# Designs tried in a protein design run: peptides against a protein of PDB entry 5EG6. Part 69

Target 1, 151 residues: chain A of PDB entry 5EG6
Amino acid sequence: RLRSQTVSTRYLHVEGGNFHASSQQWGAFYIHLLDDDESEGEEFTVRDGYIHYGQTVKLVCSVTGMALPRLIIRKVDKQTALLDADDPVSQLHKCAFYLKDTERMYLCLSQERIIQFQATPCPKEQNKEMINDGASWTIISTDKAEYTFYE

## One batch from the design tools (peptide; made by RFdiffusion4, then SolubleMPNN)

Design b1_p21_7_s4 (from b1_p21_7, 10 letters changed)
Fold by OpenDDE base, seed 5:
Structure b1_p21_7_s4 (fold): chain B 151 residues (1-151), chain A 21 residues (1-21)
Amino acid sequence: as target 1 above (151 residues)
Amino acid sequence: SPSVPYDPSKTRPLTSFKAKF
């Protein structure tokens, strides 16, 4: 079970006040759960509880305090993002970060740079969007507490 | 599939947050 906590991911880190990508570094971030109606800003209200797919989150660099725009964390199945999954987030599953209020834009690693990748709708499956491997992320908790996994 | 560069201007410092229980 993932909740508001410190997490790490390879490639994503902050340098010079901006988010960058590096194959050599693991960045440590706070992931904060927000209400679905929370507005964008430097100040926000954090919800308590475990994070579920489909919910709105903020990623904040634990070192610099720099934050990305609001994201919706989505479950990944192979090379597709699931739009209607709502089960608890598990570290056993890769996830995708949809940039909230965009036209299918996802955070993506491409050639050691962070970009916005536009997902392609799945014609036969309305609850899925096709993403590339660079838009599939792994989250690892840096918390020392015990963690519950879902398969 | 189309892609665009990440806009650094959208990155902001966290000033404060409030816990909601």
Scores: peptide ipSAE 0.237, ipTM 0.751, DockQ to the pose 0.099
Fold by OpenDDE base, seed 1:
Structure b1_p21_7_s4 (fold): chain B 151 residues (1-151), chain A 21 residues (1-21)
Amino acid sequence: as target 1 above (151 residues)
Amino acid sequence: SPSVPYDPSKTRPLTSFKAKF
C-alpha cells in the first residue's frame, strides 16, 4: 500500500472577532506574563519578568485586542507537553498552550479553526501529556518588532 | 505592575504563532 503525507502550516489570526487559523495571514500578538493567582477577566495585571515554561500568560491580538483565556505555556518534547519544565521560553522550541483550569485542554489548530484539544496522560511519565500536532506551536518574531520578555 | 485591558492600544506586536504539522 502507498500513502502520501502532507504538511500544512497555519498561523494564528483574528478576524471578525474570532480566532482562526490562516494559511495566508498571520496575526501579531502581545504575550503578557501574569501572576499564577491572577483571575480571569478583561482586565489583568501584567507581571514583570522573563517568561518561563509553566507560567500563566495572556495572548492578546495587537490589532483587535481580542484575547484568549489564561494560558499556561508549556514546553513540548516531540508530541508531549512537559508539565514540569520551568526554564525560560525559547523561540527555538515548540510550545503548547494549556487552557488554565481545564481538564488537560490545549490550544489547538484544526483546519481553519482554533479549538481546544484534550491531551492524553502519559501512563509511564507523569510529567508529560500527549498532544497532537495541531497543539504544538512555534513562536516566531514579527517583522515589526523583536520578540522580547520584560524583566 | 500595570493593569492591561483587552485593548489593542495597550499591546505591541511581538510575535506570531505558527502551527506546522
Scores: peptide ipSAE 0.026, ipTM 0.504, DockQ to the pose 0.026
Fold by OpenDDE base, seed 4:
Structure b1_p21_7_s4 (fold): chain B 151 residues (1-151), chain A 21 residues (1-21)
Amino acid sequence: as target 1 above (151 residues)
Amino acid sequence: SPSVPYDPSKTRPLTSFKAKF
């Protein structure tokens, strides 16, 4: 039997004051490390140190200054986000961005939109939450520049 | 705790974020 599968690659981008997913362009982002008890707001305290999974971060567009709400960066294992991983963030691994103080909401790609996806508790593994493919992200080191990608 | 405005000099290196599925 034949199977049809659509493979889509999208990049987080800011345009017109909104976060969206582009198939051709990607934005460069600053990652601010925050204290675990830092409150939501336009102003925040930035911590020193290498970012580890489980820590609170702010993603800020390098060009527009637009920022997402506070996120907890989590390690991804297959289709699950790990709740207790605390090793240094690696570009070799997938990651997920939990929206802090929500009911298991994760930053997610849906077509050209950036949305929140509610993860499902993993029945047999208490330290994991099931996410979809759109909630799994790859971090790529880059210079401050606009990149156009064509395939 | 005291808050400060966004300061690029105190951020981690620039990165891009890609989703593939």
Scores: peptide ipSAE 0.026, ipTM 0.473, DockQ to the pose 0.025
Fold by OpenDDE base, seed 3:
Structure b1_p21_7_s4 (fold): chain B 151 residues (1-151), chain A 21 residues (1-21)
Amino acid sequence: as target 1 above (151 residues)
Amino acid sequence: SPSVPYDPSKTRPLTSFKAKF
């Protein structure tokens, strides 16, 4: 299970006040659980407890403190993001990060850049949205508040 | 530490967005 804690993400790295993608460097981020009604802002209230799919989270760079906009972490099934999954987030599964309050926009890696990718609705499966492989992520937890390593 | 062994083949990096402080 994953809870509000420090995690590491491959490729996501902060340097010089900007987010960068690196195939060789891993950055450490805090993943914070928020209330569903938490508004966007520089400051936010963090909830304790286990993070479940469908919940709102903040990714904060452990080094610089820079944060991405509010995200909804969603479970991935092959090339689809599940909209109704609510089980605890697990490192055994890939996940997708929906940018909250957007039209199906997901964080996506494309050619070593982070972009927003618009998912396509699944007409026959209302609980799923089609994403590309670049929008599928893996979370690796770490005990260190600040941790980086090179591959 | 991770609950499962680190597998780089299962990971994908996050890239830049406008940061909020």
Scores: peptide ipSAE 0.028, ipTM 0.459, DockQ to the pose 0.087; fails the geometry check

Design b1_p21_8_s1 (from b1_p21_8, 10 letters changed)
Fold by OpenDDE base, seed 1:
Structure b1_p21_8_s1 (fold): chain B 151 residues (1-151), chain A 21 residues (1-21)
Amino acid sequence: as target 1 above (151 residues)
Amino acid sequence: APPLKSSDLPYYKNAKPIKAP
């Protein structure tokens, strides 16, 4: 289970004052749990506890302090983001980061850039949105010495 | 996969996480 802590993810890192992507770089970030009603801003109140899908989180670079806007962490099923999943987040499972209060925008890796990717609604499955592979992320706690996983 | 529709990510340079008491 994932809680507010320092985590690492492949590709995403901060360099030169910008978010960048590299297959050889792992960015270290704090992932913070927020209240659902937390406002957007530079300052935010961190909530204790285990992170569940559907909850609001902040990703903050552990080195530079740079942060993304509020994100909703969502469960991924193949190439779809689940909108109604609320079980605890597993670090070993893929997740998607929905940019809160946007029109289906997700944090996405494209080439060597981190971008917003607009998901496509699933007409027959209202609880799902179709994302691409670049919008599927795996985050790993830095507290563990070694991790092995398959993409 | 859906067609790529994207924009640059906004970000904050000086985020300040506050731990609630």
Scores: peptide ipSAE 0.137, ipTM 0.642, DockQ to the pose 0.681
Fold by OpenDDE base, seed 4:
Structure b1_p21_8_s1 (fold): chain B 151 residues (1-151), chain A 21 residues (1-21)
Amino acid sequence: as target 1 above (151 residues)
Amino acid sequence: APPLKSSDLPYYKNAKPIKAP
């Protein structure tokens, strides 16, 4: 189970004051659990406990301290993000990061770049949004700031 | 709407996490 801690994900890292992708390097981030009603800002109050899908989180680069805006971590089922899943987040399970208060924008890897990808509503299922593979992330708990990944 | 580039991503340069009391 995940909680507020240091985690790594493939491709995403910070260099030169920007978020961008590396094909072989894993970036390490602090993932912080927030209250659902936490306001956007440079300062934020961190909650204790295991992280569940649907909750609000902050990703902070362990090296530079740079942070993204508030995200909602969502469960991934095939090529869809689930809007109502609330079970605990586990390592190695696929997840999506919805940018809170946006029109279905998700963090996405595309052409070796980190972008915001707009998900499309699922016509048959209101509790799902269609995402691409680039918007599906795998999280691994780590104490390292960064490491090289070889497949 | 087209996807936003990485350069368009908003960010904070010095995030300050605060542990809840």
Scores: peptide ipSAE 0.166, ipTM 0.724, DockQ to the pose 0.499
Fold by OpenDDE base, seed 3:
Structure b1_p21_8_s1 (fold): chain B 151 residues (1-151), chain A 21 residues (1-21)
Amino acid sequence: as target 1 above (151 residues)
Amino acid sequence: APPLKSSDLPYYKNAKPIKAP
């Protein structure tokens, strides 16, 4: 028997073999923790444990099996992504998905489409970079009955 | 809320990769 935790995020879902955005639907995904040196591929080794900010993850659609490229999940503070946060990912906080090995590109929702958004460096805070609201995501586990959100 | 946990699957095959949007 194999067990896996699924997560759900608003807007992001797979339709017709492509990633789409919907304000009315929550996509269900497997979230896989990878080693930092894991290469991109159709096969990958999954690490166990709690996911921490700064770690590399793969999002795989629980229905279609479609997967996004490797992402680094980062903590969000207001409209900035934190580059050095390493505490466990909290479902009470929004997060950002940095596309690994890119020039500050983040997964972003814009006009009901999923795009890449380039973050702007913070001149006086090297541990932060500026993102827009569309690059801030909320992830919740699907096996939890009740959630409390603070805005 | 409790922290997110990685999948219990030690190895994943046949992931259908797509290009970054």
Scores: peptide ipSAE 0.274, ipTM 0.790, DockQ to the pose 0.072
Fold by OpenDDE base, seed 2:
Structure b1_p21_8_s1 (fold): chain B 151 residues (1-151), chain A 21 residues (1-21)
Amino acid sequence: as target 1 above (151 residues)
Amino acid sequence: APPLKSSDLPYYKNAKPIKAP
């Protein structure tokens, strides 16, 4: 199970004061669990516990301290983000990062850039939004804490 | 896949996590 800890994800890293993408690099980040009602800001209150899909998180570069706005981590099924999944986040399972309080904007890799990608409603399933492969992320834990992996 | 509709990514500098009491 994923909790507030140091994690790594491929492609995403900070360079020159900006978020960049590289197929050869793994960025190291702190992922912090927040309360659902936590306000946006450079300072934020971190909660303890295992991270579940649907919860609000902060992603902070472990090297530069640069952070993204509040994100909701969502489960991914093929090229769709699940809006109602709430099970624990597991290592190596694909996830999507919804930018909280936006019009379906997701963290996305596109042509070596990190951008916001606007998902479209799934026409046949109301609990899903259509994303592209660039908006699907795989993260791994980088600390030595005990971790439970779900098959 | 839906057509790409994107915007610049906002970010913060020097983010500071605070541990909840």
Scores: peptide ipSAE 0.169, ipTM 0.695, DockQ to the pose 0.694

Design b1_p21_8_s2 (from b1_p21_8, 13 letters changed)
Fold by OpenDDE base, seed 4:
Structure b1_p21_8_s2 (fold): chain B 151 residues (1-151), chain A 21 residues (1-21)
Amino acid sequence: as target 1 above (151 residues)
Amino acid sequence: MPPLLSRDLPYYKNAKPKKAL
């Protein structure tokens, strides 16, 4: 289970003042749990507790302090993001990061770039959105804030 | 506030996390 803590994720990396993709490295980030009503901004209030799917989080680069906008961490089932899952986040499963208050925009790996990618709604399954493989992330908890994995 | 509805990824250069009081 995850708490507000340091994590590593494949591909997502900060270098030269920008987010970019590296197939050879796992970036180190702080994942911070926020209240659902936390406002967007440079400054934000971190909450304690285990992170559940559907909750709002901030990803902050442990090295540079660069941060993404507020994200909702969502459970992934195959090539779909689940909109209503609320169980504790498991490191055994891939997750997706929905950019909060957007039209189905997800954090996505596209070649060597990290972009917003719009998910496709599932007409027959309202609780799911179809994402590409680049929008599925593997996260690993770590007690070392700046530990980087190499592949 | 950076634009959120584009392919480009908006970000903050200097995050400031605060612990709840």
Scores: peptide ipSAE 0.376, ipTM 0.792, DockQ to the pose 0.434
Fold by OpenDDE base, seed 2:
Structure b1_p21_8_s2 (fold): chain B 151 residues (1-151), chain A 21 residues (1-21)
Amino acid sequence: as target 1 above (151 residues)
Amino acid sequence: MPPLLSRDLPYYKNAKPKKAL
């Protein structure tokens, strides 16, 4: 089970005041659970509890304090993001980070860049959106607030 | 709030999380 805590994720890294991709690095982040009605901004209220798919979260670099916009963490099945999954987030499965209040934009790895990638609706499955492999993330919990390791 | 672009990823340079009371 995942809750508001420190996590590590592959590829996502902050250096020189920017988010960038590194295939050799695992970045350290705080993942913060937010209320669904939490407004976008520099300041935000963190909620307690286990994180479920479909909930709103903030990712904050544990080293620099840099943050992404509000994200909805979604379950991934193959190359699709599941829109209606609401079970607890599992570290055993990949996840996708939907940029909240966008037209199907997801956090995505593209070469050495971190970008937003527009998912395509699944023609026959309204509860799914097609994403690429770069939009599928692996996260693991960690007890270290500031931890970066290289493969 | 940072602008949302087609490809570029907006971000905040200084996040300020606070705990709910």
Scores: peptide ipSAE 0.372, ipTM 0.790, DockQ to the pose 0.429
Fold by OpenDDE base, seed 1:
Structure b1_p21_8_s2 (fold): chain B 151 residues (1-151), chain A 21 residues (1-21)
Amino acid sequence: as target 1 above (151 residues)
Amino acid sequence: MPPLLSRDLPYYKNAKPKKAL
């Protein structure tokens, strides 16, 4: 199970003051659990406990301290993000990071860039929206925060 | 707060996490 902790994710990397994509390196981040009503900002209150899908999180680079906006971590089923999943986050599954309070914008790998990509609603499945391959992330817990490790 | 652009990724340069009281 995932909790507020250090994690590593493939492709997402901070270098030169920017988020960018690296196929050879894994970035080290701290994932922070937030309350659902936590406001957006540079400062945020961190909560303890296991992270569940649908909860609000912050990803902070363990080295630079750079952070993304508030994200909703969502369960991925093939090429879709599940909107109503609320079980504990499992490292066995890919996840998607919805940018909170946006119109279906997700953290996405596109070539060498990290961007936000707008998901497409699923007409026949209201609890799902279609994401591209770049919006599916693999994250693993780590014992310590490191700058990066190579595959 | 960084603007939410159509494709560009907004971010904060200096995150300040704090523990809940």
Scores: peptide ipSAE 0.351, ipTM 0.781, DockQ to the pose 0.430
Fold by OpenDDE base, seed 5:
Structure b1_p21_8_s2 (fold): chain B 151 residues (1-151), chain A 21 residues (1-21)
Amino acid sequence: as target 1 above (151 residues)
Amino acid sequence: MPPLLSRDLPYYKNAKPKKAL
């Protein structure tokens, strides 16, 4: 089960003051659980407890302190993001990071870049949005906040 | 609003997390 803690993810990396995509490195980030009504900003209040799908989180680079906007962590089923899943986040499954308060924008790997990518509505399933493979992320918990993994 | 990175991705240069009381 995932809590507010240090995590590692492939491809997402910070170097030279910018977010980069690196196939050779796993970036180290701290994932912070936020309240659903937490406002966007540089400063934010961290909550305790297990992280569930559908909750709001902040990703902060453990090395540089650079951060992304508020994200909603969503469960992934094949090539779809589930909009109504609320069970505890499992490290055994891929997840998607929806940019909060956007029109279906997700954190996405595109070639050597990290971008936001717009998901497509699923016509027959209102509780799902179709995402590409670049918007599916694998995260693992780590005990070393300042450690970067190399492949 | 946060500054923009790469293509279409905003970010913050210095995050300031604080603990809830």
Scores: peptide ipSAE 0.369, ipTM 0.791, DockQ to the pose 0.362

Design b1_p21_8_s3 (from b1_p21_8, 11 letters changed)
Fold by OpenDDE base, seed 5:
Structure b1_p21_8_s3 (fold): chain B 151 residues (1-151), chain A 21 residues (1-21)
Amino acid sequence: as target 1 above (151 residues)
Amino acid sequence: APPLKSSDLSYYKNAKPKRAP
């Protein structure tokens, strides 16, 4: 049996009260900037401004209003998350979402489920953590929803 | 690419290699 390699794209979305990923369904989310000292809760204060790596954000489903826990958006270099990057986040660039106040847990796509993946520390590079491909995300604006990203 | 601003509406996608017959 001959096998060929293709690239599949999956989208984050909410279904049945849970976060899922699908090649068929899209999920539009608001990304809200929070203060670093903002507490976890259903209600939160949103800050204005451009989002930088290292800042705390909330992802809220535009349809259901469901939100993920507080996340720290981090820059991705290959298969590593950068812990000290602080430049502005650019759309279409790869990023990772660290679950705030966890032991290196990142938002990760596994099969068709959204899970937490524990990154491994880089012993030789203290400013980096090793993540898998499922923990690397691409952000696309609503007006660019038809864009297809290939690795 | 344009910068990301607080409260922007966005889609999040992940491209994965897939083996097909």
Scores: peptide ipSAE 0.335, ipTM 0.680, DockQ to the pose 0.023
Fold by OpenDDE base, seed 4:
Structure b1_p21_8_s3 (fold): chain B 151 residues (1-151), chain A 21 residues (1-21)
Amino acid sequence: as target 1 above (151 residues)
Amino acid sequence: APPLKSSDLSYYKNAKPKRAP
């Protein structure tokens, strides 16, 4: 007989100077909107406003101040990232984080580690590229810098 | 769902089906 598929939830956080994912603890990150032409660096100019898909963002750990490279936040449809979506990003909606200026590399969870996953072009739809579930993220608002829970 | 604003504080989760090693 078949058994039900179990879903495991992991949360992005920083530990030991590296980005990790845990089922029991999470970190809070500031998401900063950047100009499309903003250069990579530790210092960057933050824009005001609501974040839309397709825009460039910086994720900064609220505790350590560590930041990921510049990302383009993209809308997710099933297991595809949309390249041309530009509507406002909302909480609880799935998104993907494209590493800017890479060959289709996305922020991805593998086991408990954060890696780059290379998306595959969608043959039938040029405005989409195929990602895996590890590259799909859900955004949740929080006022806490860090939280740990135990089951 | 509430829109995301620049400099908002949030956490990010990934929910995946468990896979056999």
Scores: peptide ipSAE 0.468, ipTM 0.805, DockQ to the pose 0.024
Fold by OpenDDE base, seed 3:
Structure b1_p21_8_s3 (fold): chain B 151 residues (1-151), chain A 21 residues (1-21)
Amino acid sequence: as target 1 above (151 residues)
Amino acid sequence: APPLKSSDLSYYKNAKPKRAP
């Protein structure tokens, strides 16, 4: 039996005081670099510089100012998050957002909602955690908002 | 692709494959 394959795309955005993902709506976010020892809060000190994997960041909606909890941005290899990668984050490269101080919880798209997905340890590779495809994100600059990405 | 800097404005995209019978 013949089957066709398509790609479904979702964009992160904020609506009604909550983070959502939609194929029809999108939002721009500031990604702020924090110190590794920065405490959680609505007020935080932003640091300058290029963002590297493993560093702590805050995602803030450019319109509403809503922010997610502190995240550690991690490099993605296939369907795994790398725990020890520390090279600079490049646009269009896949990344995962670990919720800091959680038990392997990652920012994840499920249906039209943003949820926390618990990664599974990788038995054979201790420097990796297994995530689902919903926990893999692609960062695109504002001037590339309409960029078509295919997996 | 260019590196990401602190306080850069960006969009976040997720794509999943879908199969139709």
Scores: peptide ipSAE 0.335, ipTM 0.679, DockQ to the pose 0.022
Fold by OpenDDE base, seed 1:
Structure b1_p21_8_s3 (fold): chain B 151 residues (1-151), chain A 21 residues (1-21)
Amino acid sequence: as target 1 above (151 residues)
Amino acid sequence: APPLKSSDLSYYKNAKPKRAP
């Protein structure tokens, strides 16, 4: 007999110089569009426009200014990241953040830590990579730099 | 849902299944 399960929701935030995910606390981040050929660094040129899947982005904490390495935002279909989707990113739709220039590494929530998760290639579907649930994210706009959420 | 624009302020939510208490 299967055990009863519930769903736990966590939110990305920065604490103590590290990226964390908590069900109680979260911070707001700026998502900056970069040029495809933008180099890695603390300083970068932000491009204007609506973000599309497949484009390079920087996530920057609105409070601390801490940033993740360059990411490619990818569309998620069930348990897969789509490699060739290029339509505009919509809020509340699932997405994955591929760490640019890595071997299929994606931002992933593990417990309350943000880690890199290596996606598995799909031999029969070359335009897809298999990710876990922890690597699937929902983006929600906010006007608050910090928020405490109680489940 | 509205499109995401460069430099938008946002937060990121992830849901994972857990065992019921």
Scores: peptide ipSAE 0.344, ipTM 0.687, DockQ to the pose 0.023

Design b1_p21_8_s4 (from b1_p21_8, 12 letters changed)
Fold by OpenDDE base, seed 5:
Structure b1_p21_8_s4 (fold): chain B 151 residues (1-151), chain A 21 residues (1-21)
Amino acid sequence: as target 1 above (151 residues)
Amino acid sequence: MPPLLSRDLPYYKNAKPIKAP
């Protein structure tokens, strides 16, 4: 089970004060669990406990301290993000990072860039929305927060 | 609001996490 801790993910990398993509590197980040009513900002209160899908999190680069806006971690089924999943996050499954308070915008890898990508609603399945492969992420917990990993 | 990166990605330069009481 995942909780507020250090994680590693492929492609997402921070160098020279910018977020960018690298196929040869795994970025080291700390994932922080936030309360659902936590405000956006540089400063934020971290909560203890296991992270569940649908909860609000912050990703902070372990090396530079750079951070993304508040994200909602969502469960992925094939090429769809599940909107109502609330079980504990499993490292065995891919996840998607919805940018909180946006119109279906997700953290996405496009070519060698990290962007926001707008998901497409599923008319027949109200609890799902379609994302591309670049918006599906694999995360692995690690105790070596100070290192950048190569694959 | 955080500054914007390339391709519409906003970010913060310096995160400040605070432990809950």
Scores: peptide ipSAE 0.299, ipTM 0.769, DockQ to the pose 0.362
Fold by OpenDDE base, seed 1:
Structure b1_p21_8_s4 (fold): chain B 151 residues (1-151), chain A 21 residues (1-21)
Amino acid sequence: as target 1 above (151 residues)
Amino acid sequence: MPPLLSRDLPYYKNAKPIKAP
């Protein structure tokens, strides 16, 4: 299970004041659980507890303090993001980060860039959106915010 | 708030997390 804690994810890295992709480095982030009604902004209220799919989170670089907009962490099933999954986040599964209040935009790795990628609706499955491989993320919990894993 | 560009990723340079009361 995942809670508000320090995490590491492959390919997402902050360097030179920007988010970059690195196949050799794992970025160190703190994932903050937010209320569903938390407004967007530089300042945000953090909640304790275990994170469930569908909940709003903030990813903050533990080194630089840089943060992404509010994200909804979603469960991934193969090449799709599940819209209605609400079980606890498991580190055994990949996840997707939906940019909250966007038109199906997801945090995505594209070559050496970190971008937002628009998911495609599933016509026959309204509870799913099709994402590419770059929008599927592996996260692992870490004990130190400053810890960076190098391959 | 950073603008949401078509593909560019908006971000905040200085996050300010506040512990819930």
Scores: peptide ipSAE 0.349, ipTM 0.787, DockQ to the pose 0.428
Fold by OpenDDE base, seed 3:
Structure b1_p21_8_s4 (fold): chain B 151 residues (1-151), chain A 21 residues (1-21)
Amino acid sequence: as target 1 above (151 residues)
Amino acid sequence: MPPLLSRDLPYYKNAKPIKAP
């Protein structure tokens, strides 16, 4: 189970004051649980508890303090993000980060860039949105600040 | 609030997390 804590994720990294992609360097981030009603801003109130899919979170670089806008962490099923999953976040599954209050925009890896990717609705499955592989993220809990991944 | 661009990723340079009392 995941809670407000330090996590690592592949590809997402901060260097030179910008978010960028790195296949060999794992970035370390604080993932903070927020209330659903928490407003967007530089300051935010962190809540205790286990993080569930569908909840609002903040990703903050543990090194630079840089943060992304509020995100909804969503469960991934193959090439789709699940909109109604609410079970505890598992490290066994990839996740997607929906940019809250956007038109289906997700945090996405595109080559060497970190971008917003617009998901496509699933007409026959209203509880799913189609994403690409770049929008599927692997996160692991860790106490490590930064580490290099060698394949 | 940082500008939301179509593809570029908006961000904050200095996050200030506050723990709830």
Scores: peptide ipSAE 0.334, ipTM 0.782, DockQ to the pose 0.421
Fold by OpenDDE base, seed 2:
Structure b1_p21_8_s4 (fold): chain B 151 residues (1-151), chain A 21 residues (1-21)
Amino acid sequence: as target 1 above (151 residues)
Amino acid sequence: MPPLLSRDLPYYKNAKPIKAP
């Protein structure tokens, strides 16, 4: 199970003061659990506990301190993000990062760029949104605070 | 708060996490 801690993820990387993609590089990030009512901003209150799907998190680069906006971590089923899953986050499964308070925008890899990708509502499944493969992420926990590696 | 664009990813240059008491 995942809690507020240091994690590594493929593709997502910070270099030269910006987020970019690298197919051979795993970046190190802090994932911080927030309250659902936590406001957006540079400062944020970190909560303890195991992270569940549907909860609000912050991703902070362990090296540069650069951060993304508040994200809702969502469970992925094939090419869909599940909107109502609330079980503990599993490192065995891919996840999606919904940009909180947006119209279905997800953190997405597109070629060498990290972008927002607008998910499409599933026509017959209201609890799912269609995402592309670039919007599904694999995260693994690590005990290293500032660690990057290449595959 | 950084602006939300259609595809560009907004970000903060200096995050400041505060541990809850």
Scores: peptide ipSAE 0.346, ipTM 0.784, DockQ to the pose 0.421

